# Ledger of designs, part 35: peptides against a protein of PDB entry 6IDX

Target 1, 380 residues: chain A of PDB entry 6IDX
Amino acid sequence: KELAKLSADVTFATEFINMDGIIVLTRLVESGTKLLSHYSEMLAFTLTAFLELMDHGIVSWDMVSITFIKQIAGYVSQPMVDVSILQRSLAILESMVLNSQSLYQKIAEEITVGQLISHLQVSNQEIQTYAIALINALFLKAPEDKRQDMANAFAQKHLRSIILNHVIRGNRPIKTEMAHQLYVLQVLTFNLLEERMMTKMDPNDQAQRDIIFELRRIAFDAESDPSNAPGSGTEKRKAMYTKDYKMLGFTNHINPAMDFTQTPPGMLALDNMLYLAKVHQDTYIRIVLENSSREDKHECPFGRSAIELTKMLCEILQVGELPNEGRNDYHPMFFTHDRAFEELFGICIQLLNKTWKEMRATAEDFNKVMQVVREQITRA

## One batch from the design tools (peptide; aimed at target 1 A133 E144 N324)

Design b2_p16_2 (made by RFdiffusion4)
Pose (drawn by RFdiffusion4):
Structure b2_p16_2 (pose): chain A 370 residues (1-223, 234-380), chain P 16 residues (1-16)
Amino acid sequence: KELAKLSADVTFATEFINMDGIIVLTRLVESGTKLLSHYSEMLAFTLTAFLELMDHGIVSWDMVSITFIKQIAGYVSQPMVDVSILQRSLAILESMVLNSQSLYQKIAEEITVGQLISHLQVSNQEIQTYAIALINALFLKAPEDKRQDMANAFAQKHLRSIILNHVIRGNRPIKTEMAHQLYVLQVLTFNLLEERMMTKMDPNDQAQRDIIFELRRIAFDAETEKRKAMYTKDYKMLGFTNHINPAMDFTQTPPGMLALDNMLYLAKVHQDTYIRIVLENSSREDKHECPFGRSAIELTKMLCEILQVGELPNEGRNDYHPMFFTHDRAFEELFGICIQLLNKTWKEMRATAEDFNKVMQVVREQITRA
Amino acid sequence: SRRALQEKAAEEARAA
């Protein structure tokens, strides 16, 4: 108890650390008996002292043994134990992950997605905050080539709806540190879109060109003389600037292939809305048609700018858009809503092709005021 | 701090 009190003072901490005092704590956790059942209070003070000592930055986090790591992960992976032990255990794991790639790798193997998510279902906001913080730390430290798989795994176990039901709509008001972790989670989530945003289409890749052909087919085949007239104009009546080679339009980065993904999502998941938008504007040879392809690419780019895809998380922000915690594919759903808004605004302005940038500005104002 | 470490981890991950 006294050690937990004094360890926050650097003057004391240095003295204790210079006698390998941290090892006394780690050896106790590694091999001490009945710690959770008979000595939980003592264990809580031990973990408090350990974290306080490590927070002075005198020694590397890489000093910790695999045994110590496994024991702390064990306290998190178990059917919940004492709240004080769990809080400190989650905090120790977060610090280990943030401070070492080696520790991240070992910890990622010792804890499951389901175990971490289950700690969000406790009524204690600090436990919830550290749980989300550990999740954020795993995302921050995951290799670029593993982060997407981790996101899918958390999504399949309902991380989003659990946060929505147990944190955002929970009884306890969200305090500043929890709000910060939600902000960080949202930033990391949007940043999963960044690679596709910056990926150019390869116009010479037939498989990628066939995706555009399929997009056009879904809409034009919903319309016979009129259908033939649409196809004679290649991709003009689908609204692409490059009428003959629309794949070239997807070399603009941002938005790149993310725009294609959004269009395909709208066509497949919301086929009626996609067909309505395209057919209202595919036989229009007055200058008043809203060009789908060009509008979708620019809207995708605009949404990426509004939502700050690619921005790094920082210390000063705690903001988040709560509606993104209400749908597994909220970004794509937002695209669909905004493309309908764009078409409505286009018609309200009796807009022509020359008005394209003005309409996009009005749409930007509509979205950002909402 | 936790926030400073998260930001540092994010800058390292981006630089990589």

Design b2_p16_2_s1 (made by RFdiffusion4, then SolubleMPNN; from b2_p16_2, 6 letters changed)
Fold by OpenDDE base, seed 2:
Structure b2_p16_2_s1 (fold): chain B 380 residues (1-380), chain A 16 residues (1-16)
Amino acid sequence: as target 1 above (380 residues)
Amino acid sequence: SMAARQEEAAREAAAA
């Protein structure tokens, strides 16, 4: 107990480390000797002293043995572990993962996200916070292939459901530390969109062009009986498509694929548009038709708006950026829906259309409308 | 207001 308290002092820590004191603490954990009547209390203070000593950054985390890692991981995986030992064990594992890629690999073999999810199903918010912090550390330090596996829809859906039910909808106010970990998890989840955000459309890829054609079909042909396929020649058909792409509000009416060659937002904008068109078809058709039939110069260009809105949402959500240590702003809706980014896009594109109408905007006001919409989204 | 719509969309998504 006194050692744990004194270990917070840098002068004491330096002298204790110089006397190989940290090696003695690690060996105590490695021994696993449960024979003492006060073993749990002694172990809790040992782990506290170890953390406080390591927080000074004097000793590398790579000094720890595989036996030490297995003991700490064992305290996280065992049923009915003392809460004080569990909390410190989660914090030690987090610090190991954050400070050493070699320790990450060893820890990722000893523990699963499923085991950590069990520690979210408790009333202790501190245990919940450290469990999410360790999940976030594992997610941050995972190689790209393993990030996608951790992002598997079932694991994410289950984790989100547990967070929603046991943390967000819990009977206790969310503390700043928990709010920060929820923010971090949100940022790391949205960073999975970075690949699509940075993927350029190939204007020559027919399969990608067929997606744009599907957007046109859903907007304009969904009510038309397939019998009215105008049998007129290839040139008339190309001219019709150019008109339809103008009505969709693309900048390049001849080849809308060119509008998706800029990154960000690249193909992610097309993914959002296609999701809106398939999942919220009535909303999509209404938005397109309300603006396609206007000849009063007050038409809101859907295609351009969708691209710039996707880019704006990526900027607001900091897609591709590391989590900021000072932030604790998370959106509960991202824990309620599997396609939360695309749903947010669907809400925000309706807000954009409303704001455009209210401002009586023209194409020259586009950037002003986008700025007002940005302020509305960031205040929400 | 937008938080309320997000909560409403969250309720609709939880009811579906």
Scores: peptide ipSAE 0.008, ipTM 0.386, DockQ to the pose 0.022
OpenDDE base, seeds 1, 3, 4, 5: peptide ipSAE 0.000, 0.000, 0.000, 0.008; ipTM 0.282, 0.258, 0.255, 0.392; seed 5 fails the geometry check

Design b2_p16_2_s2 (made by RFdiffusion4, then SolubleMPNN; from b2_p16_2, 8 letters changed)
Fold by OpenDDE base, seed 5:
Structure b2_p16_2_s2 (fold): chain B 380 residues (1-380), chain A 16 residues (1-16)
Amino acid sequence: as target 1 above (380 residues)
Amino acid sequence: SRASRMEAAAREAAAR
């Protein structure tokens, strides 16, 4: 206990480390010797002292043995471990993951996100905080191939539900540290959109062109009896599609694929449009047809609006930016749905369409409408 | 601090 307290002092830490004191602490953990009187209390103080000593940055985290890692991981994976040991073990694992890619690899073999979920289902907010922080550390340090798997695990209804119900909607005020960890988790989750945001459409890719054609089909052919497909020659068909793409509000109504070559938002805008068209078909059709039936200059260009809104949402959500130490602002909505970004897009595109009408906007007012919509989104 | 470790790790992860 006294050692744990003194270990917070840099002068003491330096002298203790110079005396190989940290090696003694690591060996004590490695031994796993439960035979000592007050073992749990002693171990909790040992882990505290170890963490405080390591926090001075005097000793490399790479000094830890595989046996030490396995013992610490064991305290996290085993049920019914003392809360004080569990808390410190989570903190040590987080620190190991953050400070060493080699330690990350070893820890990622010993623990799973699934094991950490159990530590979210507790009333202790400190345990919850350390569990989320370890998840965040693992997410951050994961290679690209494994990062998507972790994201898919986070997208699991169970994990989201647990975070929402046990953390966000808990009966206790969220402390600053927990809010920070929720912010970090949100940022890391949105950074998965960066790839799509930076992916240019290939105008020659038939599969991508078929998505644009599907948007047209859903908007204009869904109500048409297949019998009325006019057998009009290839030229009339091209002219018809050009008209339809103009009614969809694409900037390049001759070749809408060109509107998705700009990054950001690249293909992410097309993903959002397709999601809206498939999941919220009635909303999509209503927005498109309401603007396509106008013979006045007050049509809201859906295609252009969807692209610029996607870009705006990426800017607001800081997609591709790293977590900042001083931030603790998170959006509970992103824990409620697996496709929360696309759902946000669907809400915001309706808001944009409404705002466009209320302002009696024309194409010349586009940037003014977008500014008003930005203010509306950032205040909500 | 814990926050400083996270930011440092984030910077390192972005540099890879």
Scores: peptide ipSAE 0.028, ipTM 0.710, DockQ to the pose 0.863
OpenDDE base, seeds 1, 2, 3, 4: peptide ipSAE 0.027, 0.026, 0.026, 0.026; ipTM 0.705, 0.696, 0.698, 0.699; seed 4 fails the geometry check

Design b2_p16_2_s3 (made by RFdiffusion4, then SolubleMPNN; from b2_p16_2, 8 letters changed)
Fold by OpenDDE base, seed 3:
Structure b2_p16_2_s3 (fold): chain B 380 residues (1-380), chain A 16 residues (1-16)
Amino acid sequence: as target 1 above (380 residues)
Amino acid sequence: SLASRMEAAAKEAAAA
């Protein structure tokens, strides 16, 4: 206990480390000697002293043994009653993951996100906070392939559900530390969109062009009997599609693929449009047909609007940026759905379409409409 | 508000 208190002092820490004191603490954890009276209390103070000493940055985290890691991971993965040991063990694992990629690899083999989710189902908000902090650390340090797998996995759906039900919808006020960890998790989740946001469409890729063609099909051919594939020559088909792409509100109605060559938002805008068209088909068709039937120059260009809205949402959500320690603003909506960004897009595109009508906007007013929509989104 | 619409959509999406 006294050692744990003194370890916060840099002068004491330096002297104690120079005496190999930290090695003694690690060996105490490694030994797992449960035969001592007050073992749990002594272990909690040992872990506290270890953390305080390591926080001075004098000793590399890579000094820890695999036995030490396994003991600490064991305190998190096994049902333990001691809250103090669990809390310090979560904090140690977080620090290990954040400070060493080699330790991350070892910890990721010993602990599953599923085991950490069990620590979210408790009434102790501090344990919940440290559990989310460790999940965030693991997510931050994971290779890109593993991050995507983690986001798509049932574990992530379950994690979001547990956070929503046990943290966000809990009867207790969310503390600043928890709000920060929820913000971090949100930012890390949105950073998975960066690849698609920075992916340029290849106008020569037929598979990518087929997605744009599918948007056209859903908007205009959904009611057309497949028998009316007009046997009209290739040129009449091209002219018909050019009209349809103009009605869809693409800037390049001859080759809509060119509208997706700008990064950001690149292919992410096309993903959002396709999601809207498939998941919210009635809303998509309504927006497109309502604007396609206007001859008064007050048509809202859906394609252009969808691209610029996707870009705007990426800017607002800071897609591709690291979490800021000074921020704690999270949106509960992002914990309710697996495709929360695409759902946000679907809400915001309806808002944009409404705002366009209310302003009686023309193509010249496009930037003004986008500015008003930005203000509406950021004040929400 | 947009917040209320987002929350409503979030509830619908959670029920789906």
Scores: peptide ipSAE 0.009, ipTM 0.446, DockQ to the pose 0.023
OpenDDE base, seeds 1, 2, 4, 5: peptide ipSAE 0.009, 0.008, 0.008, 0.008; ipTM 0.423, 0.448, 0.437, 0.427; seed 5 fails the geometry check

Design b2_p16_2_s4 (made by RFdiffusion4, then SolubleMPNN; from b2_p16_2, 8 letters changed)
Fold by OpenDDE base, seed 1:
Structure b2_p16_2_s4 (fold): chain B 380 residues (1-380), chain A 16 residues (1-16)
Amino acid sequence: as target 1 above (380 residues)
Amino acid sequence: SLAQQQEEAAREAAAK
């Protein structure tokens, strides 16, 4: 107990480490010797002292043995562990993952996200916070290939559901520390969109062009069979498509694929538009037709607006950025749906279309409308 | 015991 308190002092920590004191602590954990009366209390103070000593940065985290890692992981994976040991073990694992890529690899083999999800189902918000912090650390330090696998895993759907039901909709106010971890998890989740955000459309890729044609089909030919391959159209058909792409509000009416060559938002904007068109077809058709029927210069250019809105949402959500330690702003909506980004886009594009009408905007007012919409989104 | 070694090391460190 006194060691745990004194270990917060850098002078004491330096002397204790110089006496190989940290090695004694690690060996105590490694031994797993449960034979002592008050073993749980002793272990809790040992883990506290170890963490405080390591926080001085005097000793590399790479000094820990695989046996030590397995013992700490064992305290997290076992269902009947003392809360004080569990809390400290989660914090140690988080620190190990954050400070050492070699330790991350070993920990990722010993602990599953599924085991950490069990610690979110408890009423203790501190345990929930440390469990999310460790999930965030594992997600942050995961290689890109494994990060996508973690994202696609049923574990993430389950994780989001558990966070929503047991943390966000919990009967307790969310503390700043938990709000920060929810923010971090949100940022890390949206960083999975970075690849699509930075993917340029290839104007020569027929499959990508077929998506743009599908957007046109859904908007204007909702009852017509998709069997009309875009390539076999007479010059009259090409001229009709140019008119339709103008009515869709693309900047390049002849080749709308060129509007998706800018990164950000690249292909992510097209993904959002296609999602809106397929999942919220009535909303999509309404927005397009309301602007396509206008003979006045007050048409909202849907295609341009969708691209710039996707870019704006990426900026607001910090897609491709590391989480900031000073931020705690999270959006509960991102835990309610698997396609939460696309759903947010669908809400925001309706807001944009409404704001455009209310402002009686023209194409010259575009940037002003986007600024007003940005302020509306960031205040909501 | 390892616990005794920890207490001994802690006492020695606090005595310096």
Scores: peptide ipSAE 0.000, ipTM 0.307, DockQ to the pose 0.020
OpenDDE base, seeds 2, 3, 4, 5: peptide ipSAE 0.000, 0.000, 0.000, 0.000; ipTM 0.314, 0.310, 0.280, 0.311

Design b2_p16_3 (made by RFdiffusion4)
Pose (drawn by RFdiffusion4):
Structure b2_p16_3 (pose): chain A 370 residues (1-223, 234-380), chain P 16 residues (1-16)
Amino acid sequence: KELAKLSADVTFATEFINMDGIIVLTRLVESGTKLLSHYSEMLAFTLTAFLELMDHGIVSWDMVSITFIKQIAGYVSQPMVDVSILQRSLAILESMVLNSQSLYQKIAEEITVGQLISHLQVSNQEIQTYAIALINALFLKAPEDKRQDMANAFAQKHLRSIILNHVIRGNRPIKTEMAHQLYVLQVLTFNLLEERMMTKMDPNDQAQRDIIFELRRIAFDAETEKRKAMYTKDYKMLGFTNHINPAMDFTQTPPGMLALDNMLYLAKVHQDTYIRIVLENSSREDKHECPFGRSAIELTKMLCEILQVGELPNEGRNDYHPMFFTHDRAFEELFGICIQLLNKTWKEMRATAEDFNKVMQVVREQITRA
Amino acid sequence: SLQERLHSVATSLRAH
């Protein structure tokens, strides 16, 4: 108890650390008997002292043994133990992950997505905060080629709806540190879109060109003389600036292939809305048609800007958009809603092709005021 | 890279 009190003082901590005092603590956790059952109070003070001593930055986090790591991960992976032990255990794992790529790799193997998510279902907001913090730390430290798989795994175990039901709509008001972790989680989540935003279409890749052909087919085949007239104009009546080679329009980064993903999502998941938008504007040879392809690409870019896809998380922000915690595919759903808004605004303005940038500005103002 | 960019700020975002 006394050690936990004094370890926050750097003057004391240095003296204790210079006698390998941290090893006394790690050895106790690694091999001490009956710690959770008979000595939980002592164990809580031990973990408090350990974290206070490590927070002075005198020694590297890489000093910790695999045995110590496994024991701490064990306290998190178990059917919940004492709240004080769990809080400190989650905090120790977060610090290990943030401070070492090696520790991240070992910890990622010792704890499951389901075990972490289950700790969000406790009524204690600090336990919830550290659970989200550990999840954020794993995402921050995951290799670029592994982060997407991790997101899918967390999604399949309902991380989003658990956060919505147990944190956002929970009984206890969200305090500043929890709000900060939700902000960080949202930033990391949007940043999963960044690679596709910056990926150019290869116009010479037939498989990619066939995706655009399929987009056009879904809409034009819903319309016979009128259908033929649409196809004679290649992709003009689908609204692409490059009428004959729309794949070139997807070389603009941002939004790149993310725009294509959004269009395909709208066509497949919301086929009626996609067909309505395209057919209202595919036989219009007055200058008043809303060009789908050009509008979708620019809207995708605008949404990326508004939502700050690619921005790094920082210390000063605690903001988040709560509606994104209500749908597994909220970004794509937002695209669909905004493309309908864009078409409504276009018609309200009796807009022509020359008005394209003005309409996009009004849409930007609509979205950002909402 | 994205990984390098995130690692540059990772430790400053620790929960407290």

Design b2_p16_3_s1 (made by RFdiffusion4, then SolubleMPNN; from b2_p16_3, 5 letters changed)
Fold by OpenDDE base, seed 3:
Structure b2_p16_3_s1 (fold): chain B 380 residues (1-380), chain A 16 residues (1-16)
Amino acid sequence: as target 1 above (380 residues)
Amino acid sequence: SMQERLDSVAKSLRSK
């Protein structure tokens, strides 16, 4: 106990480390010997002293043995561990993951996100905080190939729903530390959109052009009687599609692919449009057809609006920015749905379309409408 | 790189 308290002092820590004291603490953990009458209390103080000593940055985290890692991971993965040991073990694992890529690899083999999810279902907010902190550390240190798998594990309805129901909607006020970890998790989740936001459409890519054609098909061919004979020549079809792309509100209605060559928002805007068209088809068709039937120059250009709205949402949500220390501004809304960004887009595009009508806007008012919509989104 | 940025953030998160 006194060692754990004194270990916070850098002078004491330096002297104790120079006496190989930290090696003695690691060996106590490695031994796993439950034979002592006060083993749990002694272990909790040992783990506290170890953390405080390591936080001075005098000793490399790579000094720890695989046996030490397995013991600490065991305290997180085994049922019926003392809460004080569990808390310190989560904090040690977080620090190990953050400090060493070699330790990350070893820890990722010993623990699963599924095991960490069990620690979110408890009433103890400190345990919940350290469990999310370790998830965030694992997410941050994951190789790019595994980062998408962790994102998919977050998008696993289970982790998101557990955070929503047991943390955010819990019967306790959210502490600053928990709010920070929720903010970090949100930022790391939105950073997965950065790749698509910075991906330019290739106007020569047929698969990408087929997505734009699918947007046209969903808007215009879903209501058209199948009786329109397939027989009109290829050029008349191209001219027909140019009209349809104008009705969809693309800036380049001759080649809509050119509207997605600007980054940001690049292909992320097309992903949002396709999500709206497939998941909220009635809303998509209504927005497109309502504006396409107007001859009064008060049509809201859906394609242009969707691109600029996607860019605006990326700016508001700081997509591609790393989590900042001391921020704790998380949005509970992003824990309500697996595709929360695309759902937010679907809400905001309806708000934009409504605001456009209320303002009786024309194409010249576009930037004014976008400014009003930005103010409406940022006040919500 | 994205990894260097992530390592920088992981380093800053350790300094608190």
Scores: peptide ipSAE 0.027, ipTM 0.497, DockQ to the pose 0.486
OpenDDE base, seeds 1, 2, 4, 5: peptide ipSAE 0.000, 0.007, 0.006, 0.007; ipTM 0.314, 0.436, 0.458, 0.450; seeds 4, 5 fail the geometry check

Design b2_p16_3_s2 (made by RFdiffusion4, then SolubleMPNN; from b2_p16_3, 6 letters changed)
Fold by OpenDDE base, seed 1:
Structure b2_p16_3_s2 (fold): chain B 380 residues (1-380), chain A 16 residues (1-16)
Amino acid sequence: as target 1 above (380 residues)
Amino acid sequence: SMQDRLDSVAAKLRAK
């Protein structure tokens, strides 16, 4: 206990480290000797002293053995561990992951996100906070290939559901530390959209062009069989599609694929449009037909609006950016649905369409409408 | 014991 308290002092820490004191602490953890009458209390103070000593940055985290990592991971994975040991073990694992890529690799082999989710189902908000912090550290330090594996829809859905039910909808006020970890998790989750946001549409890719054609089909030919592939379309069919793409509000009416060649938002805008068209078909059709039936200069260009809105949402949500220290702004809505970004897009595109009408906007007012919509989204 | 080693290190630190 005294050692743990003194370890917060840099002068004491330096002398203790110079005496190989930290090696003695690591060996105590490695030994796993449960035979002491006050083992849990002693271990909790040992882990505290170890953290405080390591926080001075005098010793590299790479000094820890695989046996040490396995012992700490064991305290997190075992179902009946003292809360004080569990809390410190989560904090040590977080620090190891954040400070060393080599330790991340070893920890990622010993611990699963599923094991950490079990620590979210408790009433202790501190344990919940450290569990999310470790999940966030693992997400942050994961290589691209492993981020995709962590992006597994089941793991995300389960994690999201548990956070929503046990943290956000809990009967306790969310503390600043938890709010920060929820913010970090949200940012890291939205960074999974970065690939699609930075994917340029290939105007020559037939599969991507077929998605744009499907948007046209859903809007104007909802009763027609999708088997009418645009194959050997006569010049009259091409002219018809050009009119339809104009009514959809694409900037390039001849080749709408060109509107998706700008990154950001690239293909992510097309994904959002397709999601809206398939999942919220009535809303999509209503928005498109309401603007396509206008012969006045007050039509809202859906295609252009959807692209610029997707870009705006990426900017607001900081897609592709690292989480900032001191921010605690998280949106509970993003924990309510598996496709929360696309659902947000579906809400915001309706807001945009409404705002366009209320402003009696023309194509010249486009940027002004987008500014008003940005203010509305950021105030909500 | 590991405790004796910790106590020995702590004792050395107190003696400086």
Scores: peptide ipSAE 0.000, ipTM 0.328, DockQ to the pose 0.020
OpenDDE base, seeds 2, 3, 4, 5: peptide ipSAE 0.000, 0.000, 0.000, 0.000; ipTM 0.337, 0.302, 0.324, 0.336; seed 5 fails the geometry check

Design b2_p16_3_s3 (made by RFdiffusion4, then SolubleMPNN; from b2_p16_3, 5 letters changed)
Fold by OpenDDE base, seed 1:
Structure b2_p16_3_s3 (fold): chain B 380 residues (1-380), chain A 16 residues (1-16)
Amino acid sequence: as target 1 above (380 residues)
Amino acid sequence: SMQERLESVAAKLRAK
């Protein structure tokens, strides 16, 4: 206890480290010796002293043994561990993951996100916070391939559900530390969209062009069987499609694929449009047909609006950026659905279409409408 | 014991 308190002092820490004191603490944890009557209390203070000593940055985290990692991971994975030991063990693992890529690899083998989710089902918000912090650290330090796998895993769906039900909809006010970890998790989740945001459409890729054709089909041909292969189109069919792409509000009416060659938002805008068209078909058709039936210059260009809105949402959500330590703004909506970004897009495109009508906008007012919509989204 | 080693280190620190 006294050692844990004194370890916060840099002068004491330096002298203690110079005397190999930290090695003695690590060996105490490694031994796993449960024979002491006050082992839990002693261990909690040992872990506290270890954290405080390591926080001075005098000793590299790479000094820790695999046996030490396994003991700490064991305190997180075992049921019925003392809350004080669990809290310190989560904090140690977080610090290990954040400070050492070699330790991340070892910890990622010893601990699953599923084990950490169990620590979210408790009433202790501090334990919940450290559990999310460790999940965030693991997600941040994961290689790109493993990060994608983690995102697609059932663990992420379950994690979102547990966070929503036990943290966000809990009977307790969310503290600043928890709000920050929810913000970090949100940022890291949306960073998975970066690949699609930075993927340019290839105008020569027929499969990608078929998606744009499917958007046209859903909007204008919803009753007609898809059996009319797009490839056999006479010049009259090409001219018809150019009119349809104009009514869809693409900038390039001849080759809408060119509108998706700019990154950001690249293919992510097309993914959002396709999601809207398939999942919210009635809403999509309504928006497109309402604007396509206008003979006045007050049509809202859906295609252009969808691209610029996707870009705006990426900017607002900081897609591709690292989380900032000073921020704690999270949106509960992002925990309610697996496709929360696409659902947000679907809400915001309706807001944009409404705002366009209310402003009686023309194509010249486009940037002004987008500014008003940005302000509306950031105030919600 | 590991406890005796910790006490030995703590005793050396108190002696400085």
Scores: peptide ipSAE 0.014, ipTM 0.421, DockQ to the pose 0.020
OpenDDE base, seeds 2, 3, 4, 5: peptide ipSAE 0.008, 0.000, 0.013, 0.014; ipTM 0.409, 0.359, 0.418, 0.406

